# Designs tried in a protein design run: peptides against a protein of PDB entry 3PBP. Part 125

Target 1, 203 residues: chain A of PDB entry 3PBP
Amino acid sequence: LNEKDLNLILNKSLVMYESLDSTTDVIVKRNVIKQLQFVSKLHENWNSRFGKVDIQKEYRLAKVQGPFTINPFPGELYDYTATNIATILIDNGQNEIVCVSFDDGSLILLFKDLEMSMSWDVDNYVYNNSLVLIERVKLQREIKSLITLPEQLGKLYVISDNIIQQVNFMSWASTLSKCINESDLNPLAGLKFESKLEDIATI
Target 2, 203 residues: chain A of PDB entry 3PBP as posed
Amino acid sequence: LNEKDLNLILNKSLVMYESLDSTTDVIVKRNVIKQLQFVSKLHENWNSRFGKVDIQKEYRLAKVQGPFTINPFPGELYDYTATNIATILIDNGQNEIVCVSFDDGSLILLFKDLEMSMSWDVDNYVYNNSLVLIERVKLQREIKSLITLPEQLGKLYVISDNIIQQVNFMSWASTLSKSINESDLNPLAGLKFESKLEDIATI

## One batch from the design tools (peptide; made by RFdiffusion4, then SolubleMPNN)

Design b2_p20_8_s1 (from b2_p20_8, 9 letters changed)
Fold by OpenDDE base, seed 5:
Structure b2_p20_8_s1 (fold): chain B 203 residues (1-203), chain A 20 residues (1-20)
Amino acid sequence: as target 1 above (203 residues)
Amino acid sequence: SSLEQNVIEAVGRKIKALNG
């Protein structure tokens, strides 16, 4: 973890905290607060050891609005609860991967294959986002927060109580991006959807 | 664009097929 990354993580954490309102899920609120506490502690330690980091509040939190339909949904996750959600850019064209964490320590990486649809059901509007399951990553940790850095494509930072881990999925996301941008699906054949997991820092 | 959306949908279908 370098100074730039820490600054970005802190900024993201602050933005997330500030975005909390009465409509936010209680679990999400709790996790965001915990994230902020953790990152703030890291920042304090970093400043004490390596010098002061200036915080720039130029980022906005991109929110994915539900409800979502995930296809297929892993059966083993039916008994677990989603804890965090994040979107990660994979190219400069604003193609993105959606990530959802669960309280069993799993991450699912998802592709938005449809735009948000609006349907009429009796007298109500029903919104639906279609998400395709790409990969499940089992961390077996209590995931406190998911952090994305605007300048790092295809990378997700997972914060737990004792460790920060990076999930890098550019091994397959670069191909996915190419397929979309070039309107050619052939490169998807034989593609392995396996992300790289790396420990960034112990806490 | 509509074309882009069609490609995205096709990609989604392909991923489903690969993971199914």
Scores: peptide ipSAE 0.442, ipTM 0.901, DockQ to the pose 0.099
Fold by OpenDDE base, seed 2:
Structure b2_p20_8_s1 (fold): chain B 203 residues (1-203), chain A 20 residues (1-20)
Amino acid sequence: as target 1 above (203 residues)
Amino acid sequence: SSLEQNVIEAVGRKIKALNG
């Protein structure tokens, strides 16, 4: 089992999980959840060995429709496999952006729009992971890993075969943070969701 | 808090509207 295989299994597990609905057999639901939990833990262990981001953080919240709802999902990415996931802080108040990379070289930047949903335990409710598409960045290269630095807000480092690139989205994330923290959505009007891409170093 | 959650959801809806 290599990283690519692990990601493939993860994707399959996520797709299966996201396909669950109210009409799905209860036993099937439970089995899919257990599988996803196992794969997520495996991915976490894999990431720990390489200092990568823990994917389990993003997928731990369960809902009837799966751990994620990405709205809208880019149609062009349906045939591609997610390769990495990262969570990037945009302020010191725990607001964050989720980033998912794909094997076509694309990055999608997502806003966590949490909502209450029925958990698999019928007696309990949890907040699910609703993800709003903010931006798609096309790098057109194989993305090996995503790295974040805790002291650098709104910055994501993308490692490919021979280059490290920085994705800086504070141009819009600062406004987003302000909107959330001040409970005022007016500053979002006219905001352009365009991140800055910069080559940092060759490797 | 409930208020914070409402704001986050509203932000999400606004972003969707802006990208639509």
Scores: peptide ipSAE 0.439, ipTM 0.899, DockQ to the pose 0.125
Fold by OpenDDE base, seed 4:
Structure b2_p20_8_s1 (fold): chain B 203 residues (1-203), chain A 20 residues (1-20)
Amino acid sequence: as target 1 above (203 residues)
Amino acid sequence: SSLEQNVIEAVGRKIKALNG
């Protein structure tokens, strides 16, 4: 992790924090605040060592609306609680992957296979947000925050107490994007949904 | 678009089939 990357993460964290309002879910508020505190502390330590850098705010934000249904939901996660959620762009055409973390240290990568539908009919109120399970990544650590950068397609940063890790899923997401954009599902045959996990920095 | 959504749904079904 270099100074530029840390600044970008901090910037994103600040933007997320600034997006909080009275309608924001309590859990989301807590997580964003924790993220900001943690990243700010890290940035402060970094600046003391390498010097101060100006941060330009970037206001691009991608957020998933809840509630949602995960298909299939891993049985092992029934006893665990979701801790963080993030949305990651995989192309410039607005295709995205949803990531949810759990307090067992698991990450699940999800695909939105159905359009969000909401009916305001009093007699027939319908809200549907379907997510397909693509991959489960077991980190087995306490996940403090999830960070995505709009300029980095198919990359997710996972922050824990001791380490920042990058999850890169472009190995399969590029194929997924191609299938969607070209209306051809053939390339999915034999595709392995295995993301690359890399340690970015120790804390 | 509706056409794109149909493809997305089909992709979802395919992913389920591959991981099932």
Scores: peptide ipSAE 0.440, ipTM 0.901, DockQ to the pose 0.099
Fold by OpenDDE base, seed 1:
Structure b2_p20_8_s1 (fold): chain B 203 residues (1-203), chain A 20 residues (1-20)
Amino acid sequence: as target 1 above (203 residues)
Amino acid sequence: SSLEQNVIEAVGRKIKALNG
């Protein structure tokens, strides 16, 4: 996810929210509201850090592609605000992990599983609206920024007030990449999704 | 490819099952 993607998701979420009425299924309403809340929190943080993000005024004309969901979403994080997002390559292909930080000091590592979601429009433009929770990392620090280096696969650098930490998830991401590339899910059996946290430098 | 997408989706389901 990048700024452009976030804006797109926000626009879609807004359109979906506006489409809700008294006849809408309760489950659908709840999902859309949760989605909008999440994306709005991301956007709010983005604006606070980088200034006003231009939301396309034509969002009402955007095609609704269904809800964007994180499965499962940690219940504890519903009351917190997303602060940063980053995308980390795990191989030289197109496989990526999405990371979102929260103001409680948590990082969630997410997998784009392309799970089919309900489309609100007949025109099915394929946009990934599904993310799977892989791991939650609790840093208990105020996260200022997330940094990735293209030459360092499966590594995320977290900057706080006094320290730079590295989150290394190649212990499981290498297996994940292999499963995707070889079309074999067997190696996932018994896999522990536990990233390695290391202090890199003091600030 | 379509095959790759199917695998990715299956991987997602497997992760959910492992973490559930």
Scores: peptide ipSAE 0.437, ipTM 0.899, DockQ to the pose 0.128

Design b2_p20_8_s2 (from b2_p20_8, 8 letters changed)
Fold by OpenDDE base, seed 4:
Structure b2_p20_8_s2 (fold): chain B 203 residues (1-203), chain A 20 residues (1-20)
Amino acid sequence: as target 1 above (203 residues)
Amino acid sequence: SPLEENVINAVGNKIKALNG
């Protein structure tokens, strides 16, 4: 994820929010609000760190074929602010994991299952969660940055004030990749989504 | 767990999307 991607997500979230009405399902409304809050906080932090991102306020209003939401959005993180975001490749194809850090020291690992598309036909509106929560890792420290290396699949480096830690999720991501590539869900049965956390170096 | 089920469903959706 980069500034452009973040801006796109924010714009999509805004469009989605504006599409809500009194007839919208309560679950959808709740999830969209949570998503908007999340993205707005992320954007605020991003702007502070990387400079102000140009957000297009004028956009075409339309229904979306699915809300861009995090499912589930951890209730404990609702009042916290996102601090960093990273995308980690899990294979040599197109499969990737999205990671977001929060100011409580939490990391969430997310899977993007569907792309949100614009729908001009309200009758064809389908609610889909586009970001699915895989794992929450509680580091309980102030996260300064997230670093990924293209040659290191399924590895995320977390930099705090005094330590660099590696989050390795290939224990489950390799299976995930295989399932996608082979169009077979069977290997996911009983799989534990627990990443390995290792101290790499002190700062 | 519910989380695991959600992940499985998400992967299923991805597979469907790629094959569509």
Scores: peptide ipSAE 0.531, ipTM 0.927, DockQ to the pose 0.489
Fold by OpenDDE base, seed 3:
Structure b2_p20_8_s2 (fold): chain B 203 residues (1-203), chain A 20 residues (1-20)
Amino acid sequence: as target 1 above (203 residues)
Amino acid sequence: SPLEENVINAVGNKIKALNG
């Protein structure tokens, strides 16, 4: 995930928030607000580590801005701060997994069901859950950085104070990719979304 | 699980978006 991608996510989250009105279902409103809070925290952390994301300051003060709706939003992470974000390719096409780390040592793996570029229909955005929670991985470590290698599909490297760990989710991502490419959901039935965690090196 | 169902639905949505 680069600065451009983060900006897109933030902008979309803001649009979703702005689409809320008095007729919006209370549950939907709550979910959008939680997502906006999540993305805002992510943005703050990104700005501190990777530089300023150009979000118009005027909108930050008035409304929580974020493009991504996470469904379901993990309630346990509401009180925690996002620390890092990464995008991992799972095939040679455009299928990707988004990973976000939190200060409690958790990783969430997210699937983007709709491309942000196509979801700019403001009227339908409230109902567009753009990000779906696949898995929560609890590392219980202070995560310093997330690293991806373009040549290694479905692999994420997590750097903490004393160890580098690999998260490999190809066990389920290969099936996911196949389903998308073949337009067949059947292989997802009974699939376990459990990533493999391996210690790579002690720092 | 509800989580699995959500993922399946999301993949379904993506497939629809790609084929539509």
Scores: peptide ipSAE 0.531, ipTM 0.927, DockQ to the pose 0.478
Fold by OpenDDE base, seed 1:
Structure b2_p20_8_s2 (fold): chain B 203 residues (1-203), chain A 20 residues (1-20)
Amino acid sequence: as target 1 above (203 residues)
Amino acid sequence: SPLEENVINAVGNKIKALNG
């Protein structure tokens, strides 16, 4: 995710929020609100760190665009603020993992799913989850920055106060990439999504 | 686990998108 992507997600979330009315299903309302809260926190953090991001004021009312959602989103993280976001390549193609850090010291690793066109008809509501939770890594540190190196696939560097740690998820990402490239889901069966955490350097 | 199933489904969707 980059700044443009974040803005797009925010715009979509805002449009969805604005579409809520008294006739909207309670479950839908809750989901949209949760999504907006999450995206807003991301945006706020982004602005604080990198300056104000210009939000396109003109939201094209795309009646057909599905929301940016995370499935599942750990409930406990709703009380925390997203602090950093990074995208990590897992192969030389188009496959990537999205990582979001929170102020509780946790990382979530996400897989980007397809956005589906949504109907807001109560009788035919399809909730599309555009990001799927793969793993939560609890570092119990204040995360200052996330760094990725293009030449290092499936590796994320986490900078805290006194240490740089490497999160290596190639243990499962290699399989994931293979499955996508070969159009075969079988290797995912029984796969454990557990990343390796290693201390790299003290700072 | 439900989490694993979600990942599998997501990957499946990606595959479908790439092949469709």
Scores: peptide ipSAE 0.535, ipTM 0.927, DockQ to the pose 0.462
Fold by OpenDDE base, seed 5:
Structure b2_p20_8_s2 (fold): chain B 203 residues (1-203), chain A 20 residues (1-20)
Amino acid sequence: as target 1 above (203 residues)
Amino acid sequence: SPLEENVINAVGNKIKALNG
């Protein structure tokens, strides 16, 4: 996830929020609100850490598919602040996992089911989950940074106060990749989305 | 679990998007 993508998510979240009315499904309302809150916090953190990010005014892109939302939203993190974001490749076919860290020491692993370049059509409101929660990893540490290595698929390095930890999610990501590449969902049945956490080095 | 179902659905959506 990069600055541009974050802005797009925020823009879409805002558009979705603005589209809410009395006729909107309750579940949709909840999801949109939660997403907006989540993305807003991400944006605030991004601005603080990486400089001010301008929200793009243009939200209608080349492909019109619908809104971007997070489902399910990790409700426990509603009051916490996002601290870092990273994108981890899981194969050589450009499939990736988005990771967000929070100040409670949690990591969330997210899957994008749709292209970021999709547009929201206000006139044709269609709810669609575009970012899905896969796993929450509770590290219970202050996460200072997230590091990814291009040559290491499905691995995330988490730097905390005195330790570097590796989060390896290839246990499930390999299956996920296979499913996508082969257009077969069957291997996902019964799959446990549990990453491996390992201490790599003390610092 | 509901979470797993959501992931499956998401992957399904991705597949559809790639094939569409």
Scores: peptide ipSAE 0.531, ipTM 0.926, DockQ to the pose 0.501

Design b2_p20_8_s3 (from b2_p20_8, 9 letters changed)
Fold by OpenDDE base, seed 3:
Structure b2_p20_8_s3 (fold): chain B 203 residues (1-203), chain A 20 residues (1-20)
Amino acid sequence: as target 1 above (203 residues)
Amino acid sequence: SELEKNVIEAVGRKIEALNG
């Protein structure tokens, strides 16, 4: 994710939040609120580190087709602040993993299952989860930055004050990619979503 | 696990979206 993508996510989250009414299911309402809180934390951190992200202030009555939500949101991280975000390609077919770090030293890996689109038809609203938690990696250190290299699929570099670590999730991402590309879910059965963590260098 | 189930379902949705 880049600045533009984050801005888009924030805007869509706001629109989704504004679409809530008294008839909205309690579970949906809860999920939307959690999403907005999550994205707001990301935005706050982004503004502090990379400058202000401009958000669209004017909204027309609209609904998000396939609302952006994290399912499930890790409850343990609810009170913590997101510190970094990155997108890692896992194949050459545009499949990607979203990674978010938190100030407790946690890293979450997320799968994006649906693209969000704006619907101007008030009668056309479909509630869908767009991000799914795959793995939580506990690094127990202050994460300064996340780095990805386009030529290195399924690899994330985490920089802290004193160390650079590599998170390699190709152990499961290769299977995930294969499942998507071949339209076959069978290989996912029994798959362990455990990334490999390696110390690369001390700083 | 619940996590595994959620991921499988998500991948399923992605596949459906790509084929639809």
Scores: peptide ipSAE 0.592, ipTM 0.942, DockQ to the pose 0.496
Fold by OpenDDE base, seed 4:
Structure b2_p20_8_s3 (fold): chain B 203 residues (1-203), chain A 20 residues (1-20)
Amino acid sequence: as target 1 above (203 residues)
Amino acid sequence: SELEKNVIEAVGRKIEALNG
């Protein structure tokens, strides 16, 4: 994810939020609110780190390319602030994993569905699971930055005050990539979504 | 698990989108 993507997500979330009414399903309402909180925190972090991002305030009049939801979202993280975001390539194609860090030291690994081609109106909210939680990795440390290297697929480097750690999720990401590329879901059956954490260097 | 199920479903959606 980049600044543009984050803005898009935020706008989508705002649109979704504005679509809520008294007849909205309780689960949908909850998810939308939680998502908005999440992306808002991401945005705050982004602004702090990279400067203020201009958000299209005229979102009420804008058609957004589909709804954006995170499901499931770890309830524990609702009270924490997102601190970093990174996108990690898992193959030489277009398949990526999104990683978000939080100030509790957690990392969440997310799978992003392809964006729908059609645009959604504010008045026509449709629940869509566009980001799916794959794994939560608890580092229990203050995460300063996330680094990815293009030549290292499925690897995320987490920098804290005193250590650099590598999160390697190729144990499952390789299978995921294969499934997508071959249009076969069978290899996912029974697959454990558990990343490997390794200390790389002490700072 | 429910989480695994969700991932599988999401991958399925992506595959469908890519092939559609």
Scores: peptide ipSAE 0.591, ipTM 0.942, DockQ to the pose 0.435
Fold by OpenDDE base, seed 2:
Structure b2_p20_8_s3 (fold): chain B 203 residues (1-203), chain A 20 residues (1-20)
Amino acid sequence: as target 1 above (203 residues)
Amino acid sequence: SELEKNVIEAVGRKIEALNG
């Protein structure tokens, strides 16, 4: 098994888990959960062994040592190192949330308000990759991996040493998507940017 | 909140960019 194969199996397992409902056979439920636990554990071990951090190239800044710019950046995180980055789709129209994990166990959810732009002038180089802070989720655990599923909008799976958790931010992301698509900011007024955290399985 | 305002402004910028 290589990393690609493992990720594929993990994704499939997560999809199967999310398909479980009250009508699902008990044996099927148990099997799916066991499979998810097993694959998650393998994934954790894999990440620990190879220490791979997947950082999307589009968020690399040429002049800064960090992979991204955040506005505002939480001051408390200056002493910590980013460990993972993921992009989560919130609709079918290219609207997305960026998530970054840190070694203090924090997740930050970010909105990309502007497209990456590069301006070349003879005496000036401007690189804009602005991300706006929406929410900070403190997990207080070592985050090993961030997993997103293309078929699951507004959901992020976080793998730690002993647990896999789901972060669901559709409570606010659906409104955000609507605002963008309809060019109307009014629905954002009074909106709480609080994601739902759920334990999926122990590892 | 300040956070809310920042998000609203950011969304506004994106909308403007998409419409431009």
Scores: peptide ipSAE 0.591, ipTM 0.945, DockQ to the pose 0.314
Fold by OpenDDE base, seed 1:
Parts: structure tokens; C-alpha cells; sequence
Structure b2_p20_8_s3 (fold): chain B 203 residues (1-203), chain A 20 residues (1-20)
């Protein structure tokens, strides 16, 4: 995930938010609002690092492509700010997991499905899950950075004040990858989405 | 679980997109 992608997501979320009306399902409204908050926080963090980005162009593009949603949005993170984002490869076929860290010390692991071209009417909002929450990992520390190594599939390195930790999610990501590559959802049934957290080094 | 359901659905969408 890069800045451009983030902006696109933000704009899609904005479009979705703007589509809310009295006829919109309450659950949909809630999800849209929370997603907007989430993505806004991501964007805020990004802007702090790279400066303010004009998202007007992306907004127009996003409007055409339809909404981008996260389901479920972790409501507990509503008041927290995203601090880092990383994309981790889980196979050699470009399947990826998105990880976002928050200032409460939480990591969320997200599955991104393919961008679906959809035409939607603002009057007829349809909830579309673009990102799905897989796992929340609570580290309860300030996360300074996220590091990924392309040669290390399904592994994320988290740098905090005094420690480097590895998050290894290949326990479930291997299955996920297999499901995608083989077009078989059956192995996902009963799968536990629990990553392994290991202390690598003190710093 | 709801989580599982959501993941399965998402993966399903991706598979459909890849095969479409």
C-alpha cells in the first residue's frame, strides 16, 4: 500500500460517506462512518510524513469505482490514530496482507480483495468489503516502524522503543494463499487467524 | 464467526475476480 492507494481508499470512503441518506441501513451507516474515520487517520499520518496531498483527482476516480470498505471496522480503534502501514506478501503470486498500526499499540491485519469495478448509484448504496479484518494484535507499546522483507513471506517486523518483534502469520496465510490459488474456500473453514509474536532483539 | 464469514466472503470475491 502506497500513498496513492491510501488516497484512493480515502476518496472511496468519502464518496461512500456522501452517499449516506435516510434510507441507508443503520449498519451500513455505521460502517461507512467508521471506515472514514479510520482512513482519515491513516491519511493524517501519511500527511505528517510526506506533506499534505491533494486528493481531488483521486476523489473523482474513486467516485467512478465505488466504495472501499473495511469490514468489520474495529470500533475500539476509532479514537486512535494510525501510525504505520505495511504490505506483506504471503506468496509469490502477489497475494498480500495489509497491516496497520495504531498509537494504542495495536496492529490490524487486513485482507484486501481485488478492486472490483462497480457502478453504484448514490441513491442505492451497496456495502462493498474491500478490506477485511483478519486479526488484531495488541502490543501495548509505541510502534515506531513496520518493516517487511520481500524474501520473508508472511512476516512483519515491528520496531518499538526498545524491542524488535516479529509477527508471523503464515500459520493462516499459507492456507489463505492456497485457497486463492486453488480457488477453493473450504480450507478456510475453522481456520484460526492467530499470528505468532516473537521477540527478536532488544534495542 | 462473523470474522470467519467475512474473510471467506472476501476471499471468495477475489477468487471470482481472478477467474472472471
Amino acid sequence: as target 1 above (203 residues)
Amino acid sequence: SELEKNVIEAVGRKIEALNG
Scores: peptide ipSAE 0.593, ipTM 0.942, DockQ to the pose 0.438

Design b2_p20_8_s4 (from b2_p20_8, 8 letters changed)
Fold by OpenDDE base, seed 1:
Structure b2_p20_8_s4 (fold): chain B 203 residues (1-203), chain A 20 residues (1-20)
Amino acid sequence: as target 1 above (203 residues)
Amino acid sequence: SALEQNVINAVGNKIKSLNG
């Protein structure tokens, strides 16, 4: 891709994003595009003449961080490797979902749980990264990056070679948030953990 | 808070039960 082609793609992506998410702030939309540029450069997917992309505070890139335990771990993923990790806020009370991508093109959405600490030593705080599987989303794409925007609760942007997709899990995360905040688990009964996947930009 | 942690743990268990 030359500079002209890249600009066209970016413009197209922005227009598409604007059309699909009209309520999203313009700055946020721009940040998604900027992140796309940044990720593209990092992955050497595009031959761009553009300089360094400014990193803004309005977006975050996924970082692979561990250790963590997933329960249950999908058996199909035992032979695959985690590639990206992102944390997405679902409310203003700091409840969050963890997302992990795998090299098979799967995303798993995880809830941070607490393992029973058998630690008898009150003085030794062991950070326990227990994660509960909520949903598996199969994209069947090579996932390049996961992008989260603090202004967009319950939304994850997945960057692949040719497309940006939005995973919106507020359909169930709103209920989850409510359950946590109100200390009432009853609404979880019958809840379907199915996120909405939508194409928002073409690369 | 300890209460919140208990709720979170309970939520986790509930999710496991629903997906299991």
Scores: peptide ipSAE 0.461, ipTM 0.908, DockQ to the pose 0.107
Fold by OpenDDE base, seed 4:
Structure b2_p20_8_s4 (fold): chain B 203 residues (1-203), chain A 20 residues (1-20)
Amino acid sequence: as target 1 above (203 residues)
Amino acid sequence: SALEQNVINAVGNKIKSLNG
């Protein structure tokens, strides 16, 4: 098994898990969960062995466009190191959230923003890449990897030493998507940026 | 588009204000 194959198996296992419902046979449910547990453990061991950071290609492409800043950057994280990064689609129109994990067990959810630099030259618009802090989620565990599935909007899977967790932020991301697509910011008023955490499986 | 970028910027500013 190589890293690519392992990731594929993990993704398939997660898809299978999401397909489970109340009508699914109990034996099938147990088998799917056991498979997910096994694959996640392998993935954790793989990352630890090679010291690889799971950085999604989409974010790497965004980084190539220039330097970016996180606003505001939580002061508590100045002494900590980023461990993983992922990009999560929130709609079919390519709006996305960026997630960064830190070695303190924190996840930060970020919105891509562009700040126009004031240029006296109207013809030379310089855009600064900015990431706006939406939410900080404190998991208080070592994060080994971040997994996203293209068909699952607004969902992030977090693999740690002992558990797989799902972070679901569609509660606020659906409103955010609507605001962007309709050019109406009014629905953001009073919006609570709180993601839902769910334990999927123990490792 | 320029319009989309303006909206995105406005959204970003709104988020900052809500979290501040």
Scores: peptide ipSAE 0.460, ipTM 0.910, DockQ to the pose 0.107
Fold by OpenDDE base, seed 5:
Structure b2_p20_8_s4 (fold): chain B 203 residues (1-203), chain A 20 residues (1-20)
Amino acid sequence: as target 1 above (203 residues)
Amino acid sequence: SALEQNVINAVGNKIKSLNG
């Protein structure tokens, strides 16, 4: 078993969990939940055993490549270190939100407002991406990992000590997607950028 | 496309204005 395999198993377990409903057999439901809890704990232990996720590695896995600038950057986070990064699809047109976690337990949700740009600084080639701050979510937990499922739009799973939480931002991301796809900014007026946080399972 | 990029830029600016 390697980290990749564990992630796949965890993802499958999350999908199974999300498929549960009021009509699901009680025994099946219990088994799925127990499996999810076990796999989640295993995943957490794996991260602890082999060290925290290197943000640089995760950054390479994101669609955003190269260094990025966040605008505005929350002043409070200057004293903290980024720990994880993820990209979450918000529609079938490949629009996405970038999420960065920090060691204070904060998540920032970001929008790419510019293409990757090429610049030269002191005779060095520099990549730069522009990211707009949409929302800061304060979890007040040590974030171990961020998980996304391609089939679940606008949902981010956060694994921390003893708990898996779902961040759902489709409340505003659906509007954002519409604005982009229809080239109409009017629906953004009065839009509240507040994600929903839900506890999924105790580890 | 250039048009798409312009829309994305405008969306970004709007978000900044709403959160400012």
Scores: peptide ipSAE 0.463, ipTM 0.911, DockQ to the pose 0.091
Fold by OpenDDE base, seed 2:
Structure b2_p20_8_s4 (fold): chain B 203 residues (1-203), chain A 20 residues (1-20)
Amino acid sequence: as target 1 above (203 residues)
Amino acid sequence: SALEQNVINAVGNKIKSLNG
């Protein structure tokens, strides 16, 4: 099995899990959960052995290619390092949320409020991307991987050493998507940017 | 479109105001 195959199996397992409901046979439910646990454990072991590309290096390279500005940046995170980045679709492919994890166990959910602007410094083309802080989710655990499924809007799966958790932010992201698509900001008034965190399975 | 970008910018500003 290569990393790609493992990711595919993991994705399939997550899709199967999400399909479970109150009408699902108990045996089927148990089997799906066990499969998810097994695959997740394999995924963690794989990541530990083969090391994902250090996002910091990519971030440094990205800084060279274009600074990302997070507004406001949480001061508490200045001493911590980004560990994972993911992009989550919140509608039919037009709008997305950026998620960054840190080694303190925090997730930040970000909104791209500006398109990539070209700034010409005398000899270098610099991309400026502006990101707005929507929410900080404190998991207080080492985040090993972030997984997204294109068919599951506004959902992020977080894999740590001993648990898989789902972050569901459709409670606010659906409103956000609607506001953008309809060009109406009124529904944002009083909106609480609080995601739902659910434990899926232990590893 | 320019209109879409303006809306996105406005949404960003609104989020800042709500969380600030």
Scores: peptide ipSAE 0.465, ipTM 0.912, DockQ to the pose 0.091

